# Designs tried in a protein design run: peptides against a protein of PDB entry 5VVV. Part 154

Target 1, 276 residues: chain A of PDB entry 5VVV
Amino acid sequence: FLCGVVEGFYGRPWVMEQRKELFRRLQKWELNTYLYAPKDDYKHRMFWREMYSVEEAEQLMTLISAAREYEIEFIYAISPGLDITFSNPKEVSTLKRKLDQVSQFGCRSFALLFDDIDHNMCAADKEVFSSFAHAQVSITNEIYQYLGEPETFLFCPTEYCGTFCYPNVSQSPYLRTVGEKLLPGIEVLWTGPKVVSKEIPVESIEEVSKIIKRAPVIWDNIHANDYDQKRLFLGPYKGRSTELIPRLKGVLTNPNCEFEANYVAIHTLATWYKSN
Target 2, 276 residues: chain A of PDB entry 5VVV as posed
Amino acid sequence: FLCGVVEGFYGRPWVMEQRKELFRRLQKWELNTYLYAPKDDYKHRMFWREMYSVEEAEQLMTLISAAREYEIEFIYAISPGLDITFSNPKEVSTLKRKLDQVSQFGCRSFALLFDNIDHNMCAADKEVFSSFAHAQVSITNEIYQYLGEPETFLFCPTEYCGTFCYPNVSQSPYLRTVGEKLLPGIEVLWTGPKVVSKEIPVESIEEVSKIIKRAPVIWDNIHANDYDQKRLFLGPYKGRSTELIPRLKGVLTNPNCEFEANYVAIHTLATWYKSN

## One batch from the design tools (peptide; made by RFdiffusion4, then SolubleMPNN)

Design b2_p22_6_s2 (from b2_p22_6, 9 letters changed)
Fold by OpenDDE base, seed 2:
Structure b2_p22_6_s2 (fold): chain B 276 residues (1-276), chain A 22 residues (1-22)
Amino acid sequence: as target 1 above (276 residues)
Amino acid sequence: SIEEKYKKSKEFYKEVALKDLE
């Protein structure tokens, strides 16, 4: 069971010292996972093709080493979906080289994210793939296999919550393709009924699990505030029954942008997790 | 541009998230 934090917000990423402090707290609270997915890290999303510099490499190596020291699984995410051409072998090879570099930093767990992107494929991709889901699954499976089928590999669908599913969760052709064609060793991220879900009912998890043919990992935006700088979410992790735990592969909270605001959010997630 | 695509995706996310709180 993956339980911890995803740094997955829009806005200024946390500094290395904050991330190290996070790992210390995660260990202390018996949480086990950190997903590196900061939207404003240029080499994560906008400029995903760009290799890390020597200086950036040193920073990431140090960060990954710190995660290992605190027995936290460090998952490196990349979000190529803004402008990748799925059918272009050069794009696939570029993605492979980027993840090879991160592997050299000591990273062993990875994620491909296709959240918050246009559903339309370019003309070249339409000639090769039957749908957007087919294109995403194809590259994800190829990368997963190329990396030697790492123990932890995550996929974030474009339809990552109930409100983004067409026509709905149980009848989505996109999610059906993901469920049927994504390799079984790849985990699927899910955010619940909404982008910001006040509640995640057990029945909603059973519904999505059926179509994706696996228990999801929750990317939880309950404490996310990147959409409104005037708000801070200081309340406890709530609206999730502990009956979800045996029906999930994990829960990763995407909390407030302000690192210092997240004590209650993360601590109460830990209490929730240990209560079952 | 890639910056425009990023901005568009970010704004879409923000709009949806704000509506989810209503």
Scores: peptide ipSAE 0.743, ipTM 0.971, DockQ to the pose 0.935
Fold by OpenDDE base, seed 3:
Structure b2_p22_6_s2 (fold): chain B 276 residues (1-276), chain A 22 residues (1-22)
Amino acid sequence: as target 1 above (276 residues)
Amino acid sequence: SIEEKYKKSKEFYKEVALKDLE
C-alpha cells in the first residue's frame, strides 16, 4: 500500500530542504511514499525532453538518496502529454533517455502522467492509434518494459476522475482501453468522483476498479489549494472511509502549496491509514 | 507555444477544481 505525499500542484515547487524535511516526517508518521510531480518543474512537464543539468542532477541525486535514508519510496513522474507525438519513435527515444538519466540518479520508481491535457491527437498519431487511450497505453507499456518493469510504475489517465469520464466511469471507452491494454503491473492514479473529491465513496472505487481492472492509487486533492491561492486547507483528512484501504493500492495526498501548512493534512492521513 | 499549452492546462484544472467545491 503506497501512502504518502504527491508534490503534484501548480505553483512554486518545494525546495530540497523542505522535501528532505517531508521525508523525515513521512518516516516518523510511518508513511512510505513520495511522488515527485511538481507542475512548475520545467523539465517535468513543459520541457520534459530536456535532460537535467549537472547541477540539477546533483540535487536530484541528493534528494533520492535522502528519500532512501528515510525509507521513503521516491517515485519520479514525468508529464510529456502537452506536446508529445506518441507515434514518433524519436519522441519515445527522448522519453527513454530522460528516464535513463533519472535512473542513473538512483531512482527505481516512475510515473507517466497524462493529466490536464487536450484529448485531441495530432494527424500522425491518428494514423497509428485507434484512440487517445491507445496512444497513451502504448507508450506507457513501452516505457514500463524498457525500464525493466519496475516494482512501482504509475499511470495518470486523462480521465482521472468521475466527472472527466465520458459518458461515465463504467462506460468510458477511454478507461476501458486503459483497463484492457495497460500492463497489469502498472498502477492507475485516480482522484475520486471529482478532481477535488469532498468524499470518495466505496462504491465509486468499486466502479472504477472494475473498468480499469485493478485497485487505483488515489491522488487525493482534498488539501490542494493550487487552484485558489486565497484558500488554505488546514482541516483533517476526512470523507474517506477506512473501508477504502483494502480496495486501494494507495493514497498520495497532494496538499497545500505552502509546505508549512501541511502538518495536519499529512499527520491525519497517517492516522487514517493506521486506523485500519 | 508550450507556455500557452501549459497555461491552458492550468486554467482548465483551476476552473474544474473550483467548481468541485460548490
Scores: peptide ipSAE 0.742, ipTM 0.970, DockQ to the pose 0.927
Fold by OpenDDE base, seed 4:
Structure b2_p22_6_s2 (fold): chain B 276 residues (1-276), chain A 22 residues (1-22)
Amino acid sequence: as target 1 above (276 residues)
Amino acid sequence: SIEEKYKKSKEFYKEVALKDLE
């Protein structure tokens, strides 16, 4: 069970010292996972093709080493979906090289994220792939296999919540393709019925699990505030029955952008997790 | 531009997330 934090917000990423402090807290609270997915890391999303500089590499190596020190699984995410051409072998090779670099930093767990992108494929991709889901699954499977089928590999679908599913979760052709064609060793991220789910009913998890043919990992935006910097979410982790735990592969909270605001959010997640 | 795509993506997310709180 993956339980911890995803740094997955829009806005100023946490500094390395904050991330190290996070790892210390995660260990103390018996959580086990950190997903590196800061939207404003230029080399994560906007410029995903760009290799890390020597200085950036040193920082990431140090960060990954710190995660290991605290027995936190460091998952490196990349979000190529803004402008990748799935059918272009050069794009695939570029993605491979980028993940190879991160592998050299000591990273062993990875994620491909296709959140918040346009659903339309380019003409070249339409000639090769039957659907957007087919294109995403193809590259994800290829990368997963290329990396030697790492123990932890995550996929964030474009339809990552109930409200994004067309026509709905259970009948989504996109999620059906993901479920049927995504290799079984790849985990699927999900935010619940909504992007910001006040509640995640057990039935909603059963529904999505059926179509994706696996238990999802919750990317939980309950404490996310990147959509409104005038708000801080200081309340406890709630609206998730502990009955979800045996039905999930994990829960990663995407909390407030303000690192210092997240004590309650993360601590109460830990309490929730240990209560089962 | 990629910056424009990123901005559009961000604004889309923000709009949806804000609506989810209603």
Scores: peptide ipSAE 0.749, ipTM 0.971, DockQ to the pose 0.924
Fold by OpenDDE base, seed 5:
Structure b2_p22_6_s2 (fold): chain B 276 residues (1-276), chain A 22 residues (1-22)
Amino acid sequence: as target 1 above (276 residues)
Amino acid sequence: SIEEKYKKSKEFYKEVALKDLE
């Protein structure tokens, strides 16, 4: 069971010292996972093709080593979906080279994210793939296999919540394709019925699990404030029955951008997790 | 541009997330 934090917000990423402090707290609270997915890291999303510099590499190596020291699984995410051409072998090879570099930093767990992107494929991709889901699954499977089938590999679908599913979760052709074609060793990220789910009913998890043919990992935006930084979510982790725990592969909270605001959010997630 | 695509993506997310709180 993956339980911890995803740094998955828009806005200023946390500094390395904050991330190291996070690892200390995660270990202390018996949480086990950190997903690196800061959307404002240019080399994560906008400029995903660009290799890390020597200086950036040293920082990431140090960060990954720190995660290991605190027994926290470090998952490196990349979000190529803004401008990748799925059918272009050069794009696939570029993605492979980028993840090879990160592997050299000592990273062993990875994620491909296709959140918050246009559903329309380019003309070249339409000639090769039957749907957007087929294109995403194809590259994800290829990368997963190329990396030697890492123990932890995550996929974030474009339809990552109930409200994004057309016509709905149980009948979504996109999610059906993901469920049928995504390799079984790849985990699927999900935010619940909504992007910001006040509640995640057990029935909603059973519904999505059926179509994707696996238990999801919750990317939980309950404490996310990147959409309105005038708000701070200081309350406890709530609106999730402990009955979800046996029905999930994990929960990763995407909390407030302000690192110092997240003590209650993360601590109460840990309490929730241990209550099962 | 890629910056414009990023901005549009971010604004889309923000709009949906704000609506989810209603």
Scores: peptide ipSAE 0.743, ipTM 0.970, DockQ to the pose 0.920

Design b2_p22_6_s3 (from b2_p22_6, 9 letters changed)
Fold by OpenDDE base, seed 2:
Structure b2_p22_6_s3 (fold): chain B 276 residues (1-276), chain A 22 residues (1-22)
Amino acid sequence: as target 1 above (276 residues)
Amino acid sequence: SIEEKYEKSKEKYKKIALEDLE
């Protein structure tokens, strides 16, 4: 069971010292996972093709080593979906080289994210793939296999919550393709009924699990505030029955942008997890 | 541009997230 934090917000990423402090807290609270997915890391999303510099490499190596020291699984995410051409072998090779670099930093867990992108393919991709889901699954499976089928590999679908599913969760052709064709060793991220879900009912998890043919990992935006800088979410992790735990592969909270605001959010997630 | 795509997706996300709180 993956339980911890995803740094997955829009806005200024946390600094290295904050991330190290996070790892210390996660260990203390018996949480086990950190997903690196800061959207304002240019080499994560906008300029995903660009290799890390020597200086950036040193920082990431140090960060990954710190995660290991605190027995936290460090998952490196990349979000190529804004402008990747799935059918172009040069794009696939570029993605492989980027993840090879991160592997050299000591990273062993990875994620491909296709959140917050247009539901369209370019002309070249339409000639090769039957649907957007087929294109995403193809590259994800190839990368997963290329990396030697790592113990933890995550996929974030474009339809990552109930309100994004067409026509709905149980009848989505996109999610059906993901469920049927994504390799079984790859985990699927899910955000619940909405982008910001006040509640995640057990029945909603059973519904999505059926179509994706696996228990999801929750990317939980309950404490996310990147959409409104005037708000801070200081309340406890709530609206999730502990009956979800045996029906999930994990929960990763995407909390407030302000690192210092997240004590209650993360601590109460830990209490929730251990209460089952 | 890639920056324009990023900004557009960000603003769409922010709008939906705010609507989800209502």
Scores: peptide ipSAE 0.763, ipTM 0.973, DockQ to the pose 0.928
Fold by OpenDDE base, seed 3:
Structure b2_p22_6_s3 (fold): chain B 276 residues (1-276), chain A 22 residues (1-22)
Amino acid sequence: as target 1 above (276 residues)
Amino acid sequence: SIEEKYEKSKEKYKKIALEDLE
């Protein structure tokens, strides 16, 4: 069971010292996972093709080493979906080289994210793939196999919540393709019925699990505030029955952008997790 | 541009997230 934090918000990423402090807190609270997915990291999303500099490499190596020291699984995410051409072998090779670099930093867990992108393909991809889901699954499976089938590999679908599913969760051709064709060792991220789910009913998890043919990892936006800088979510982790735990592969909270505001959010997640 | 695509997706997310709180 993956339980911890995803740094997955829009806005200023946390600094390396904050991330190290996070790992210490996660260990202390018996949480085990950090997903590196800061949207404003240019080499994560907008400029995903760009290799890390020597200085950036040193920082990431140090960060990954710190995660290992605290027994926290460091998952490196990349979000190529804004402009990748899935059918272009040069794009696939570029993605492989980028993840090879991160692997050399000591990273062993990875994620491919296709959140917050247009649900369409370019002309070249339409000639090769029958749907957007087929294109995403193809590259995800290829990368997963290329990396030697790491123990932890995550996929974030473009339809990552109930309200994004067309026509609905149980009948989504996109999610059906993901369920049928995504390799079984790859985990699927999900935010619940909504992008910001006030509640995640057990029935809603059973519904999505059936179509994706696996228990999801919750990307939980309950404490996310990147959509409104005037809001700060200081309340406890709530609206999630502990009956979800045996029906999930994990829960990763995407908390407030302000690192200092997240004590209650993360601590109460830990309490929730340990209560089952 | 890639920056325009990023900003457009960000603003769409923000709008939906705010609607989810209503």
Scores: peptide ipSAE 0.758, ipTM 0.971, DockQ to the pose 0.927
Fold by OpenDDE base, seed 4:
Structure b2_p22_6_s3 (fold): chain B 276 residues (1-276), chain A 22 residues (1-22)
Amino acid sequence: as target 1 above (276 residues)
Amino acid sequence: SIEEKYEKSKEKYKKIALEDLE
């Protein structure tokens, strides 16, 4: 069970010292996972093709080493979906090289994220792939296999919540393709019925699990505030029955952008997790 | 540009997230 934090918000990423402090807290609270997915890391999303500089590499190596020190699984995410051409072998090779670099930093767990992108393909991709889901699954499977089928590999679908599913969760051709064609060793991220789910009913998890043919990992936006910097979410982790725990592969909270605001969010997630 | 695509996606996300709070 993956339980911890995803740094997955829009806005200024946490500094390395904050991330190290996070790892210490995660260990103390018996959580086990950090997903590196800061959207404002230019080399994560907008400029995903760009290799890390020597200085950036040193920082990431140090960060990954710190995660290991605190027995936190460091998952490196990349979000190529804004402008990748799935059918272009050069794009695939570029993605491979980028993940090879991160592998050299000591990273062993990875994620491909296709959140917050247009649900369409370019002309070249339409000639090769039957659907957007087919294109995403193809590259995800290829990368997963290329990396030697790491123990932890995550996929974030473009339809990552109930409200994004067309026509709905149970009938989504996109999620059906993901479920049927995504290799079984790849985990699927999900935010619940909504992008910001006040509640995640058990039935909603059963529904999505059926179509994706696996228990999802919750990317939980309950404490996310990147959509409104005038708000801080200081309340406890709530609206998730502990009955979800045996039905999930994990929960990663995407909390407030302000690192210092997240004590309650993360601590109460830990309490929730241990209460099962 | 890629920056414009990013900002557009970000704003769309923000709008939806705010609506989810209602």
Scores: peptide ipSAE 0.766, ipTM 0.973, DockQ to the pose 0.917
Fold by OpenDDE base, seed 5:
Structure b2_p22_6_s3 (fold): chain B 276 residues (1-276), chain A 22 residues (1-22)
Amino acid sequence: as target 1 above (276 residues)
Amino acid sequence: SIEEKYEKSKEKYKKIALEDLE
């Protein structure tokens, strides 16, 4: 069971010292996972093709080493979906080289994210792939196998919540393709019925699990505030029955952008996790 | 540009997230 934090918000990423402090807190609270997915890291999303500089490499190596020190699984995410051409072998090779670099930093867990992108393919990809889901699954499977089938590999679908599913969760051709074609060792991220789910009913998890043919990992936006910088979400982790725990592969909270505001959010997640 | 695509996707996300709170 993956339980911890995803740094997955829009806005200024946390500094390295904050991330190290996070690892200390995660260990103390018996949580085990950190997903690196800051959207304002240019080399994570907008410029995903760009290799890290020597200085950036040193920082990431230090961060990964710190995660290991605190027994936190460090998952490196990349979001190529804004402009990747899936059918172009050069794009695939570029993605491989980028992840090779991160592997050299000591990273062993990875994620491919296709969140917050248009649900369409370019003309070249339409000639090769039957659907957008087929294109995403193809590259994800290839990368997963190329990396030697790491123990933890995550996939974020473009339809990552109930409201994004067409026509709905149980009948989504996109999610059906993901369920049928994504290799079974790859985990699927999900935010619940909505992008920001006030509640995640057990029945909603059973529904999505059936179509994706696996228990999801929750990317939980309950405490996310990147959409409104005038709000801080300081309340406890709630609206999730502990009955979800045996039905999930994990829960990663995407909390407030303000690092200092997240004590209650993360601590109460830990309490929730340990209460079952 | 890639920056414009990024900003557009961000604003769409923000709008949806705000609507989810209503």
Scores: peptide ipSAE 0.762, ipTM 0.972, DockQ to the pose 0.921

Design b2_p22_6_s4 (from b2_p22_6, 12 letters changed)
Fold by OpenDDE base, seed 2:
Structure b2_p22_6_s4 (fold): chain B 276 residues (1-276), chain A 22 residues (1-22)
Amino acid sequence: as target 1 above (276 residues)
Amino acid sequence: SIEKKYEESRERYRKIALEDLK
């Protein structure tokens, strides 16, 4: 069971010292996972093709080593979906080289994210793939296998919550393709009924699990505030029954942008997890 | 530009998230 934090918000990423402090807190509270997915990190999303510099490499190596020191699983995410051409072998090779570099930093867990992108493929991809889901699954499976089928590999669908599913969760051709074609060793991220879900009912998890043919990992935006700089979410982790725990592969909270504001959010997640 | 695409995606996300809070 993966339980911890995803740094997945828009806005200024946390600094290295904050991330190290996070790892210390996660260990103390008996959580086990950190997903690196800061959207404003240029080489994660906008310029995903660019290799890390020597200086950036040193920082990431140090960060990954720190995670290991505190027994936190460090998952490196990349979000190529803004402008990748799935059918172009050069794009696939570029993605492989980027992840090879990160592997050299000591990273062993990875995620490929397709959140917050257009649902349409370019003309070249339409000639090769039957649907957007087929294109995403193809590259994800290939990368997963190329990396030697790491123990932890996550996929974030474009339809990552109920309101994004067409026509709905149980009848989505996109999610059906993901469920049927994505290799079984790859985990699927899910955010609940909405982008910001006040509640995640057990029935809603059973519904999505059926179509994706596996228990999801929750990317939880309950404490996310990147959409409104005037709001801070200081309340406890709530609206999630502990009955969800045996039905999930994990929960990763995407909390407030302000690192110092997240004590209650993360601590109460830990309490929730251990209460089962 | 890629920056424009990024900003548009961010804005779409922001709008939806705010609606979800209603």
Scores: peptide ipSAE 0.759, ipTM 0.972, DockQ to the pose 0.923
Fold by OpenDDE base, seed 3:
Structure b2_p22_6_s4 (fold): chain B 276 residues (1-276), chain A 22 residues (1-22)
Amino acid sequence: as target 1 above (276 residues)
Amino acid sequence: SIEKKYEESRERYRKIALEDLK
């Protein structure tokens, strides 16, 4: 069961010292996972093709080593979906080289994210793939296999919540394709019925699990505040029955952008998790 | 531009998230 934090917000990323402090806190609270997905990291999303510099590499290596020190699984995410051409072998090769570099930093867990992107494929991709889901699954499977089928590999669908599913969760052709074609060893991220789900009913998890043919990992935006700079969510982790735990592969909270504001968010998640 | 696409995605997310809180 993956339980911890995803740094997945829009806005200023946490600094390396904050991330190291996070690992210490995660260990103390008996959590086990950190997903690196800061959207303002240019080499994570906008410029995903760009290799890390020597200086950036040193920082990431140090960060990954720190995660290991605190027995936190470090998952590196990349979000190529803004402008990748799925059918272009050069793009696939570029993605492979980028993840090879991160592997050299000591990273063993990875994620491909296709959240918050347009659904349109270019003409070249339309000639090769039957749908957007087919294109995403194809590259995800290929990368997963290329990396030697790492123990932890995550996929974030473009339809990552109930309200994004067309026509709905249980009848989504996109999610059906994901469920049927995504290799079984790849985990699927999900934010619940909504992008920011006040509640995640058990029935909603059963519904999505059926179509994707696996228990999801919750990317939980309950404490996210990147959408409203006037808001700090200091309340407890709530609206999630502990009955969800046996029905999930994990829960990763995407908390407030302000690192120091997240004590309650992370601590109450830990309490929730340990109550099972 | 890629920056424009990024900002458009961010804004779309922001609007949806705010609606989810209603």
Scores: peptide ipSAE 0.753, ipTM 0.972, DockQ to the pose 0.927
Fold by OpenDDE base, seed 4:
Structure b2_p22_6_s4 (fold): chain B 276 residues (1-276), chain A 22 residues (1-22)
Amino acid sequence: as target 1 above (276 residues)
Amino acid sequence: SIEKKYEESRERYRKIALEDLK
């Protein structure tokens, strides 16, 4: 069970010292996972093709080493979906090269994210793939296999919540394709019925699990505040029955942008997790 | 530009997230 934090918000990423402090807290609270997915990291999303500089590499190596020190699984995410051409072998090779670099930093767990992108393929991709889901699954499977089928590999679908599913969760052709064609060793991220789900009913998890043919990992935006600079979520982790735990592969909370504000959010997640 | 695409994506997310809180 993956339980911890995803740094997955829009806005200023946490600094390295904050991330290290996070690892200390995660270990102390018996959580086990950190997903590196800061959207404002230029080389994570906008410029995903760009290799890390020597200086950036040193920082990431140090960060990954720190995660290991605190027995936190460090998952590196990349979000190429804004402008990748799935059918272009050079794009695939570029993605492989980027992840190879991160592997050299000591990273062993990875995520490929297709959240918050247009549900359209370019002409070249349409000639090769039957659907957007087919294109995403194809590259995800290829990357997963290329990396030697790491123990932890996450996929974030474009339809990552109930409200994004067309026509609905159980009948989504996109999610059906994901469920049927995504290799079983790849985990699927999900935010619940909504992008920001006040509640995640057990039934909703059963529904999505059926179509994707696996228990999802919750990317939980309950404490996310990147969408409103006037809000700060200081309340406890709630609206998730502990009955979800045996039905999930994990929960990663995407909390407030302000690192200092997340004590309650993360601590109460830990309490929730340990209560089962 | 890629920056424009990013900002547009962010804005779409923001709007949806705010709606989810209603």
Scores: peptide ipSAE 0.764, ipTM 0.973, DockQ to the pose 0.917
Fold by OpenDDE base, seed 5:
Structure b2_p22_6_s4 (fold): chain B 276 residues (1-276), chain A 22 residues (1-22)
Amino acid sequence: as target 1 above (276 residues)
Amino acid sequence: SIEKKYEESRERYRKIALEDLK
């Protein structure tokens, strides 16, 4: 069971010292996972093709080493979906080289994210793939196998919540393709019925699990505030029955942008996890 | 530009998230 934090918000990323402090807290509270997915990291999303500089490499190596020190699984995410051409072998090769670099930093867990992108393929991809889901699954499977089938590999679908599914969760051709064709060793991220789900009913997890043919990992935006600068979410982790735990592969909270505001959010997640 | 695509995606997300809170 993956339980911890995803740094997945829009806005100023946390600094290295904050991330190291996070690892200390995660260990103390018996949580085990950190997903690196800061959207404002240019080389994570906008400029995903660009290799890390020597200086950036040193920082990431140090961060990964720190995670290992505190027995936190460090998952490196990349979001190529804004402008990747799935059918272009050069693009696939570029993605492989980027992840090779990160592997050299000591990273062993990875994620491919296709969140917050247009649900359309370019003309070249339409000639090769039957659907957007087929294109995404193809590259994800290829990368997963190329990396030697790491123990932890995550996929974030474009339809990552109930409200994004067409026509709905149980009948989504996109999610059906993901379920049927995504290799079984790859985990699927999900935010619940909504992008920001006040509640995640057990029935909703059973529904999505059926179509994707696996228990999802929750990317939980309950405490996310990157969409409203006037709000800080300081309340406890709630609206999730502990009965969800045996039905999930994990929960990663995407909390407030302000690192200092997240004590209650993360601590109460830990309490929730351990209370089952 | 890629920056424009990024900002547009961010804005779409923001609008949806705000609606989810209603």
Scores: peptide ipSAE 0.760, ipTM 0.972, DockQ to the pose 0.924

